# Peptides against a protein of PDB entry 8BZL: the designs that were tried, part 66

Target 1, 228 residues: chain A of PDB entry 8BZL
Amino acid sequence: SYDRAITVFSPDGHLFQVEYAQEAVKKGSTAVGVRGRDIVVLGVEKKSVAKLQDERTVRKICALDDNVCMAFAGLTADARIVINRARVECQSHRLTVEDPVTVEYITRYIASLKQRYTQSNGRRPFGISALIVGFDFDGTPRLYQTDPSGTYHAWKANAIGRGAKSVREFLEKNYTDEAIETDDLTIKLVIKALLEVVQSGGKNIELAVMRRDQSLKILNPEEIEKYV
Target 2, 242 residues: chain B of PDB entry 8BZL
Amino acid sequence: SRRYDSRTTIFSPEGRLYQVEYAMEAIGHAGTCLGILANDGVLLAAERRNIHKLLDEVFFSEKIYKLNEDMACSVAGITSDANVLTNELRLIAQRYLLQYQEPIPCEQLVTALCDIKQAYTQFGGKRPFGVSLLYIGWDKHYGFQLYQSDPSGNYGGWKATCIGNNSAAAVSMLKQDYKEGEMTLKSALALAIKVLNKTMDVSKLSAEKVEIATLTRENGKTVIRVLKQKEVEQLIKKHEEE

## One batch from the design tools (peptide; made by RFdiffusion4, then SolubleMPNN)

Design b1_p12_3_s2 (from b1_p12_3, 7 letters changed)
Fold by OpenDDE base, seed 2:
Structure b1_p12_3_s2 (fold): chain B 228 residues (1-228), chain C 242 residues (1-242), chain A 12 residues (1-12)
Amino acid sequence: as target 1 above (228 residues)
Amino acid sequence: as target 2 above (242 residues)
Amino acid sequence: EKEAAIEALLYE
C-alpha cells in the first residue's frame, strides 16, 4: 500500500522520491560554503523579508553547536526538524563523550537521519540539502555537504540551492590557495561567488564566519559592504 | 499529475508537496483573520461567518481561542482540524507550565505545534492540517508577540499579518497603514476595522460579524479580553465617521 | 502568482 512504501525503486533502479526531493532543494535560495585556512564561511542569498515580518524568525544560517554551523536549501520546516535533532545530538555528545562533536561526526549523524527517511515506511525524504561548517577540537576547519539521499562529502567549497550550479562553476575557477590566503580574502571569495546569482549586491547576502577558537559571527550589512 | 495530487507526503517531480499547497489554498477560502502588534498590546480580529439566528449558544468567540494566561490564537481553515490543534496547544502549554513552573515562551509554543504540522507533511498516512493560525502573546523574553503558522509547519513573527480570505489584499493594506514604532493598541484596533471593512465579503461591516480580542499587560499580568459587541460597534461607527 | 507565493512560504 502507498502508506508503507513511499520511496521505492523504479523499474530502472531510480529512487524517484529522492530525486524529487533534490528538485525541492533547487527551489531554495542559494547557499555557499568555503573552507579557508583558519576560517570557514557560509553565505546565503537573503530572502526578501516581507515588510511586516520579524527578521528574527527568518534565518537560513543556524548554529548547531559552538563549533558548528549549518546553512540549508529547501523546505524550511524540514530543516527545522533536522536542525533540532542535530542540536540535541551535539549536546548529547558533549555530555556523554565530554568533547564537542567533530564536524564530520555531526554531518554523518545528519546524513544517517536523512538516509533513514529514504528507507523508512511511511516517510518521505527530507527536502533539504545542507552545508555544515565548523572546527574540530584540534582546530581544523571543515566543510561538509549533505543532500536528501543521505550522502555526504567533505568539500573545500560548495554551493546548494537555486543558483548552486553557477556558484560552483565560479568556485571551481576561483578557489585557489591564494584566494584563501587570508580570512578577508576567503570572505571576499564567498561574496563574489554569491554575487554570481544574487542581485543588488551585499544587501541581499547574509554571511556567517567562524574562526578558530571563536564563536560564530554573523556579519551585519555594513561589514559585508566592506568586502564588496 | 493526478497521482501526486491525491497522495499525501510525496514530492512531485518538480519538488512540490501538492497536498500542502492544496491545504494552503483551502485556507484562502476561510474567514479572514488579522493580527496586529502594537507597542502596548497585540490584537486579533476575525471574521465571524456563521451567524445563524437559530444558534442556541452565543459563543463569545468562534475563531479566537485562549491558549493560556499569556497567549491566544485565531484560526483559519477546517474547524475540526483547528479544534485538534488548539487543544494540542493548550496541552503543550500546560505540560510546560507543570514541568518548569513558568509559562511557556510564545515562540516555543508556536514551534512545538509547527513541528507537529510538519510531521503531518512527512509521515505517511497523514494529511496536512488544513489550518493556519495567528498567535498573540506576551512573555518576558520578547514582550508582545504576533506569529503566523501554516500547514507546512512553517512560521514567522509579524508586526501585522492576515490569513484566510483576501489575505493578500489585507496584508497590502496593513503594509500601507502600519506605522512602525508608533502603533498604539487604539490605532491598531482602528486599522483592524479599516482592513476588515475592505476585505470581508460583506456588504456592510457589523459587530455581529467581527470578533476582536486584545492582549495587554496590566499590573504585571497579561489580560486577554474579547471585545463586547458594543465596543466593536463603536469602533465600526468611528471608522464610518472618518 | 499564487503558486509562487506558496513556494516562497515553503522553501528557504
Scores: peptide ipSAE 0.239, ipTM 0.683, DockQ to the pose 0.843
Fold by OpenDDE base, seed 4:
Structure b1_p12_3_s2 (fold): chain B 228 residues (1-228), chain C 242 residues (1-242), chain A 12 residues (1-12)
Amino acid sequence: as target 1 above (228 residues)
Amino acid sequence: as target 2 above (242 residues)
Amino acid sequence: EKEAAIEALLYE
């Protein structure tokens, strides 16, 4: 059957393993990204951390570089591989080009990596989607999404994971210039979007904020509650 | 559906990696391994299932392996796979030491192996390792640490956890009795015995069926010690008296 | 329940 072949097109032109990898993404917890005027915000559904688990080792949001952050949905181990490759590339770029990567550049790198894993008979696709946010050196905020196929696009706002459909529907209705007029409103928009799928309010949300010329800030639960 | 379980590198229509899941299920039938993090140390406790009188006594530990001077691990799953992975851990640690002239940080060693595990789930011609590991260690960055890794190449840090047979029940017991911030190595040892006594499918817990190793710091050095049978007997006796 | 637990460990 064509669904068992990693790199074979179906008669109707489908790459089943890529589509099935997209189903793997839907098993992941929800992540949302929003580009504001001078801010980018990532929000993720906190999976109930096991009581005895070290929270330090549970990270759905990670820095790729000082100016770029990523959230993912899907296979955690796959994500680690992608993150590590991306981090190495970011550092390599700094060394060779003497400038940090643009958000588009690193997204394209990740996308190309994913694409290669869809075209090799010896490799399965990565079971992850990613939201990649950050600032270019000119201070422009960026948001990109990439999926298991290796496609990528720039977004104003987007979501990935199990609740992505509901969150996207919310964002389509509520993402306006007025809704992102300030940093605080942008953060509030992300929280409201996540609350469409997350139960029990701000306690189950993790938020990362990056402002222009500032480092990534992970908001604590108390800070999140101020926006609720 | 068994239709997609035969190939290690194939997603099911639902986005599942059945071979990885089956490997994890198989580990659930392996001997129980516990890890507990304390303020003054970290321990591993493992069930000994293969007590054969004809085994050469030189095998001090069936399931607990010293990785380097600062780390040890316990294994649940396929023994041959475990041997390969523990050897690889030692090699990784040694290469790092030679390259950087300092011991490898605990999490870096864990992640290095987890990357290997992950690769065996993604590349053709490979099967997942049928092994979960608990890692104990000390480094200058985070102090005492406990990690768990599975066949997927996923890992996490823990205050206390369990792998192998009856792991879910053990974890539940650990959640009930683990006192955050107040856990001494002594109390951790007592907790380990308590949990093993309840989770092992044995009529009576005996020292012959339990391996315990502790990792402590003495005079600025890491000390990894496998408890003697007599010490384990004393712990069991103490538990029975409470 | 076991399958759900395994899935929870694999996907984030």
Scores: peptide ipSAE 0.354, ipTM 0.809, DockQ to the pose 0.836
Fold by OpenDDE base, seed 1:
Structure b1_p12_3_s2 (fold): chain B 228 residues (1-228), chain C 242 residues (1-242), chain A 12 residues (1-12)
Amino acid sequence: as target 1 above (228 residues)
Amino acid sequence: as target 2 above (242 residues)
Amino acid sequence: EKEAAIEALLYE
């Protein structure tokens, strides 16, 4: 069937559909994640919301559970599917294991889901990468990234989307123990990193902060401007 | 790039889904549909293209579909695809009502259909639906609402928007004339006529070529009403006098 | 412009 989505190996050992899905991620706006000492921060480039569009329906950062949140880059509709599946798994885990998921666990779940879509005949890969942040039950802050292949790793800091390369270069230079010594410094680091690719300052940035034993907080524009 | 154009669920080397893009392009040739959110209601206005005198069944509403007591939608694109999706919307809404003994929230119904649309872009052997939808509704959570969805399975909430032929021009006009916080249903109806008059490829706007539905709240109940032809004529006449 | 508009609708 000419219409069947087939992810197969090339003669040189590449999975083209996975690589092309990674290109789809690059079409998404930039997202950045940073792990501090007792804080995790997600920052995203705010897509220009059309004047008549309801901002409530445009979200690049979402909660998966009380202790885990995610930012994505790539196909918006694909992201919604992954988010919903992850949320269900988080709740299921609470019921069956009687504890919240670890950040690694839910990342692995998402990664496995993505991987299956690279190997299942008649399915295309998900066109998204995700930054997953949160706290384990022991209070350890975590940051993970996953890509369309289903590969995932733990990071101190990372970025995805169109401006990811520039943001990563900035983070490689500026991520130090001193730079994340306080919560405020960690937030400032994320903002500075995003400003490498985002125009017009704090108006085009959305920030989510999760501190130890605290719920996810989305900063308002005024709060962001204090760090610019 | 051409080798990927014919496959429905394959990424191009640039990370594009061409069949989804082509579906969206095809919708641009469909009849115009407008949605406008007001303080006291929400409306849909749709172009009626199929006026044939020999049609036995005169449907008062060809492009506007009631989904449940609290929601309606309009469609731009392939009619057969639209029929499948609108039926699915009705089924989803009814199943929810039976399960929870309350109407499905507007956004939840929209997302349920959008998940179906998305699946048709990811699972092999299927093509994207050649349909965009505008949804109007009321629920206890957010009140009056307007949503738009496309073949990709993406959706958004809107104060005002347009799909179909000349949608970009219509959206531009809506951006210019829509007054946030001051939009009454009466003003919204006038705006709809104004925009349709400029965006429809007709020499003169007539009531026979326009379908309008309003969704309001009366005595704690949602009322979905399709305007009568005489009412639409009056709106057009009023516009011409201005 | 149309292509850019479509991309804006598909990707975030």
Scores: peptide ipSAE 0.343, ipTM 0.771, DockQ to the pose 0.848

Design b1_p12_3_s2 (from b1_p12_3, 7 letters changed)
Fold by OpenDDE base, seed 5:
Structure b1_p12_3_s2 (fold): chain B 228 residues (1-228), chain C 242 residues (1-242), chain A 12 residues (1-12)
Amino acid sequence: as target 1 above (228 residues)
Amino acid sequence: as target 2 above (242 residues)
Amino acid sequence: EKEAAIEALLYE
């Protein structure tokens, strides 16, 4: 059966392994990204960390470089591979081009990597989607999404993972210029969006904020509660 | 020949990697391994199932392996797979030491192996390793550490955890009895015995069926010690008297 | 329950 083979075309033109990898993404917890005027915000649903697990080893949001961060949904081990490759590329770009990567550039790199794994012999697709946010060197905030297929697009706001549909519907209704007029409003929008799918309020949300010319900041629970 | 080389762990229609899940199931049938982090040390406790009187080499530790001067691990799952992975861990650690002239940080060693595990879930001609590992170690960055990794290449740091047979029940007991910030190595040892006594499929816990290793710091050096049978007997006796 | 536990370990 074609669905039990490496990534090959079905008779009707489907790449089943890619489609199934997209289903793997849906098993991941929800992640949300929003581009504001001078801010980018990532929010993720916190999985109940096992009481005895070290929280430092569980991260759904990670920095790729000083100006770029990423949230993912899907297979955690797959994500680690992609993150590491992206980090290396960011550093390589700084060395060779003498400038940080643009958000689009690193997204394209990740997308190309994913696409390769949909076409290379003896490889399965990555079971991850990613939201990639950051600032270009000109100070423009950017948000990109990439899927297991290797496709990528720029977004004003988007979501991935289990609750992505509901969150996207919320964002489609509520993302306006007024809603992102300030940094605080942008953060509030992300929180409200996540609350569509996350139970028990701000305690189950992790937020990362990157402002223009500032490093990635992970908000503590107390800071998040101020926006609830 | 080409048909086998092109086969890889693939997604189900529901996005599941069944070969990884099956590997995890296999581990569930393996002997129990516990890890407990204390303020003054970290320990591994493992069930010894192969007690054959005719075994010539008294393996002091069947399931606990020293990786380097600062780290040890315990394994649950397929023995042959475990041997491959433990050897790889040792090689990675030695290569790092040679390259950087310092011991590999604990998490970096764990991550390096986890990347290998992940690769065996993604590349053709490979199957997942049927092994979970507990790692104990010390480094200058985080001090005493305990990690767990599974066939998927996922890992996490833990204060206490369990792999293998009855791991869920063991974890539940650990959650109940583990006191954060107050755990001494002595208390951790007692807790390990308590949990093993309840989770091992034996009528009575005996020292011959339990392996325990401790990792401590003495005079600025890491000391990895496998407890002697007599010491384990004393721990069991103390538990029975409590 | 076991399947759910495994999924929780594999996906984030």
Scores: peptide ipSAE 0.220, ipTM 0.679, DockQ to the pose 0.853

Design b1_p12_3_s3 (from b1_p12_3, 6 letters changed)
Fold by OpenDDE base, seed 2:
Structure b1_p12_3_s3 (fold): chain B 228 residues (1-228), chain C 242 residues (1-242), chain A 12 residues (1-12)
Amino acid sequence: as target 1 above (228 residues)
Amino acid sequence: as target 2 above (242 residues)
Amino acid sequence: SRRERIEALLYE
């Protein structure tokens, strides 16, 4: 029985399931990524955690490897699948190539995975976009975005999720060499960008920072408030 | 609009997975299941609806399943789907034990099943499982734990939560009465009875209509115990006296 | 709404 292709072209040449998956991404909370000079920063809108929910299990920012982390917007369960596969690939790369993945490599891997799910029979697209940040082995900071279609691009700064448009507009106006001159300024830029869409200030923001040759650091609320 | 309702799980124009949402809707009609995490243990309390006098075997627990020595779960939704998933949980746990010679961590078991659930929302020719689960367990990493998973393959850790019929109301009650850091298993049991009494679609709460299991640690071993009917009766009586 | 609650559970 030919499982009907879920993702097919419309008469006008559109892949509706991909477009609809992009709409699913817009239902996700906002995530922002900014590449600084020697720092990469991810900021996410904290979902209102139910009072009785364990915060440990609610993570929108995750490490893929020691040198790469990712934020996503869209279907949480879909994201978990992508994250797990990416982590396995990062480890596999270390074993086979004896070097960590470049940020571009792992982004391309994720993008390829997503693309396959837009073309495979009996599979729907992933309902997620991702911001992937990290450092290459040469110490170069990188920021990439991928969407449900499997496309990916390198960015200086970008945003995904429900408030992405407003945040991007802010970043387009405010991202300058001066604005990212220091690590602190870069962090401030991310916070200011998120505050365009996040209500109630710094309490609803989660920030992750990665510096050269350092592990991913998730800032606590007190640390975030220092930048507000 | 109907084209998205009758086929394999696909995105709507608005980015919604209707089949997953409908599965969640189906669970809303299932019997109520509660989970409460305490300092000294964790419990599941579930509504027992099938009290047929003519049932030959009185199964002690209809909705609570032992998964391994360190974990149990409760199910809300389609019984047949529940049986498949609970069996899969047991198999995953056993395979892990055989491979690593140690019990599977609680969250890893939950995530393994959640990945299966997610797959049934993404791969063609399959429908989502019409089941939500509450998981209770103990491991050396995080101690006592309570998790909830849904048909989407999403999961979360909880101090207290509810699935099934009137779950929203139950969660609201739990939020009001749950005292973080001060919850004993005894107080958790009392809270479970209180919430069930208010949320179950029964005129009067009886021990015959409630299943309760507790997970505790005794002498470095996990003990999963289903409360006897008499014990449940005592809990109900205590609640009525307050 | 129930819809909003479901969406909140599905999307992050």
Scores: peptide ipSAE 0.252, ipTM 0.685, DockQ to the pose 0.849; fails the geometry check
Fold by OpenDDE base, seed 1:
Structure b1_p12_3_s3 (fold): chain B 228 residues (1-228), chain C 242 residues (1-242), chain A 12 residues (1-12)
Amino acid sequence: as target 1 above (228 residues)
Amino acid sequence: as target 2 above (242 residues)
Amino acid sequence: SRRERIEALLYE
């Protein structure tokens, strides 16, 4: 059996633990990211919160730094580890380089971390994919995705999680210069994309918006409903 | 028997390192990369498999990486492993430059990485890198050079070679068509297109699916250039007309 | 199901 806790090659050249980690990502709720002209938007499928559960404890979107935020799909506990490491690196970079990280830099850091967990004995891959958005210090909006293997790419738009395929198909058809011409249109695009897979409309969507030279804003349900 | 499959540092009864072999198997499924040495330059040609409309980075080169001013490489295998290794190559090259105030000789850079690869096959607690590399470069010692390395840490110099999918067939074709001492960069480019056209699992070779980089010397400086899509289209067109 | 409950706890 090659389904061991350690990541090794199968006879046919597959890293099954990485592939299985990718399957774990698919069990996560859907997240979507879109890069606009002067805005980046993350949208996530909101999980039903139990009556006695503190909503504060359910976060699929988190800030890594003032200029970078991340959404993930997959194992929540794994995500916490990655987020913490990334936050530390962001702060370390500020101290050492005296500038905030670029979105690419922190993505590469996260990707490298994930890759190491695919090559170290006694470790399993992280069961998460992440959408990382933000602004570089020069004001350029960025969107990156990373997966359990440690692979990362820059995107105009992308999705992760259980509904990612449908959302990506929607984005491939609808992502145009016209569709992201304004901040509002960009937000609408994200909402429409999520509505391909999210049931019950805007009530089950969480949106985070970052504009140039502005802090991360999480939209409240009322604000989201205005776009639906 | 399964015991030997899972450990990188244990020889099978037959003396095989199965994890290294399996890594090589993984590379066999990767996109094709070609390298051809010419008298006046050296080139890399690589298959582009990931063409997605939503990609933001127009990867001028998805599989070809500039290592320093005098060297570039192409990668076949696991992308994340490739990223780690290419980063390491760049670091090694820069450290050498800093220490000796001269660019690292091509073979020394290749050897340094190969030592790392080898370590991942000999020391416990690690898996082999699922990556083979082609290296192109120029140095004052040997001029234009082409190298290939594999997950075992083995490497060799080549006049022409191929890694990735259908590499065996490609190598066979290269052996047939490569003329020693008469290979110009122009002829090498034509040969690369010819081989890729036959070895890539595509219905029709298109410029969007192929990336090519050339390394030449101009006015005592190394020039690494990724061909524009239009240039690749012209090469393909010329091939189709022959 | 128990499985669904576990998955809901583990995955986000």
Scores: peptide ipSAE 0.263, ipTM 0.774, DockQ to the pose 0.219; fails the geometry check
Fold by OpenDDE base, seed 3:
Structure b1_p12_3_s3 (fold): chain B 228 residues (1-228), chain C 242 residues (1-242), chain A 12 residues (1-12)
Amino acid sequence: as target 1 above (228 residues)
Amino acid sequence: as target 2 above (242 residues)
Amino acid sequence: SRRERIEALLYE
């Protein structure tokens, strides 16, 4: 059975393990990314934290470097591996090139890593998709998406996870120059997009904002409610 | 679904890792382990199942392992896998100490092992470890800490949690009785006994069947102590009187 | 269900 093989093509040209890894991504909670004019915003469906669980250890949005952050959907443990590799590469790049990575560079690195895990008989694909946002050194905001196959593209806006289709449909309809005219409007767009799939309003949303020349900011629930 | 349960590192058509899920299921049949974080310490309480009369060596602790001066863990699952992982934890901690001349932060030790666990779910020729762990520790960054990790390589921090047999029921009880911000080590010990008594489904909890370790700070040093059987007996007696 | 709990632990 070709669908059981890790790194072989089916007769019809499918990489089933990659496709199945994409199904694993759909089991993850929804994440959305939007590129504004001078802002990038990541929004995620907040996982219900168990009453006795430390919220500090539940993170779907993480920094890769000072100028780059990432949200993921899928296998949490797999994500940690990718994040760690990416962080190391960001630091390595700073040491060797003496500049921070571009968002494209680090995305390509992650994509290449994922791709390698689709082509080795000794490895299964990563069960994660990622939205990678940040600013290049020239101040240009960037948004990239990568999936288990190692494919990546630049986006104005995109979504991953279980509610991604609905969120994307919303974004396709509502992403306009007017909708991202200001930072606040951009944030509002992300929230509205997430509300298509998230129940119980802003309390179940986590937002990360990176403005030009500023560090990553995770919004608190009160700040999020301002936009709802 | 059965077609994908025989291979260790492949996704099902639905995006599931059945071998990991099965490992987690297996842990559900292991002895109960509890962890409770208090203001002045953290504890592990574990069910001791193997009380065999012919055991030559009274193992100081069957389920609780000291990792370094600042951390201990409890294990639920396959014993052989547990031994390998606990040894690895010790090695990681010592290598860190040697390299940096300071003890490894608690979460960093947990994540290091979790990366190993994850690797065994992703690389061919390997099976997932059939082990979940509870970690207790102290470091200068976060103070007293309690972590749980599973075969997937996922982990989380907890105020109180349970792994192994009847873990869901235990967690429910902990949620009901755990008082955030007011938990002393003494109250945590009492809670542990209460939960174990209900979880183990025994009419009377025996001190012989329970292992308890506490981690505290005394004079700026971490103290990890396994309670003596007499101490556990006193805790049980106190519970019965209430 | 136990299955749902396992899935919740694995995926985020």
Scores: peptide ipSAE 0.361, ipTM 0.789, DockQ to the pose 0.838

Design b1_p12_3_s3 (from b1_p12_3, 6 letters changed)
Fold by OpenDDE base, seed 5:
Structure b1_p12_3_s3 (fold): chain B 228 residues (1-228), chain C 242 residues (1-242), chain A 12 residues (1-12)
Amino acid sequence: as target 1 above (228 residues)
Amino acid sequence: as target 2 above (242 residues)
Amino acid sequence: SRRERIEALLYE
């Protein structure tokens, strides 16, 4: 059975474990990323937290470094591994190269890590996709997406997870220069995109914004409601 | 026996490496890549399948990678594997440059990567790379060159070749139309368009679906240029008028 | 198709 074999090709040239990892991503809550002119915005669908669950422990958006943030969809435990390794690499890069990583660099690092887990015996692919946003040292906003295969691309806007298709369709229609002309408009675009798949409005959305030369800011529910 | 299908780096009783064959099968489903060697240059032409409106325009080429100042490659197969291999190519080339203070000869770069590919077919715990590459380059030893490598680590020099979807048909067409010794870059470009038009699984060839890079020598320097969409459109138009 | 989408992500 080729579907149970790790890191092997099927006769028709498929890596089933990678494909199945993609399915794992689709089980995750929706995340969206949008690159504005001088802003990058991440939005995620909030899962209903159990009444007794500490909300602080459920973070789908995390900082990799001061200039780079990541949202993910898929297996949370897998994401932790990737995030930790990425953080270490960001710090290592600062020490060895004396500059922060570019968004592309850290994306490539993550992508390479994922790829290795698709080719090494005894390892299964990571069941996560990630949206990686940030600013390069030249002040250019960047958005990248990675999948379980280790593929990565730069995007103007993208989505991952359960509702990614619908969100992407929305973004394809609505992402214009006018729609991202201001920071506020960019944020609104992300919210509107998420509302295509998220029920109950702003209460179920988590938004993070990174502006040029600023740290990651997670918007509170009240701030989100101002945009909706 | 299916027993050998699931194990990497193991021969079947018939002496086959099924995982390598399956990797090659995967490549057969990838977009078409062509390489054509001319007297005054060499080109790569690749099918662009992933056209997304939301892709960042910074990506001038999806399938064609500059390796160094004198070499470029195109890939057919698993994208993530391709990224790893293209990165390795760049590293190998840079290491050579640092060590010898001259650019790595084209064939040596190809061979170095092929050794890596081969290792992934021989050493346990690894699967083959699901990638074939076309390499174009120039060096002082052999001038303009075109190479092809596959998941086995095998490689060869070519005057014209194709990898990916419908590669066999493309190669057949190239054999028919390639004029040895008389191939100009201009004629090579025309030939590339002709072959792609017939081999790509599209109703109509459009410039948005084709990437073309040329490698030439100008004033003793190698110039690698990705053709602009308008240039590709003109090539397509010329083909349609013919 | 679902397969095509996956393949598009996996294959260059």
Scores: peptide ipSAE 0.056, ipTM 0.542, DockQ to the pose 0.037; fails the geometry check

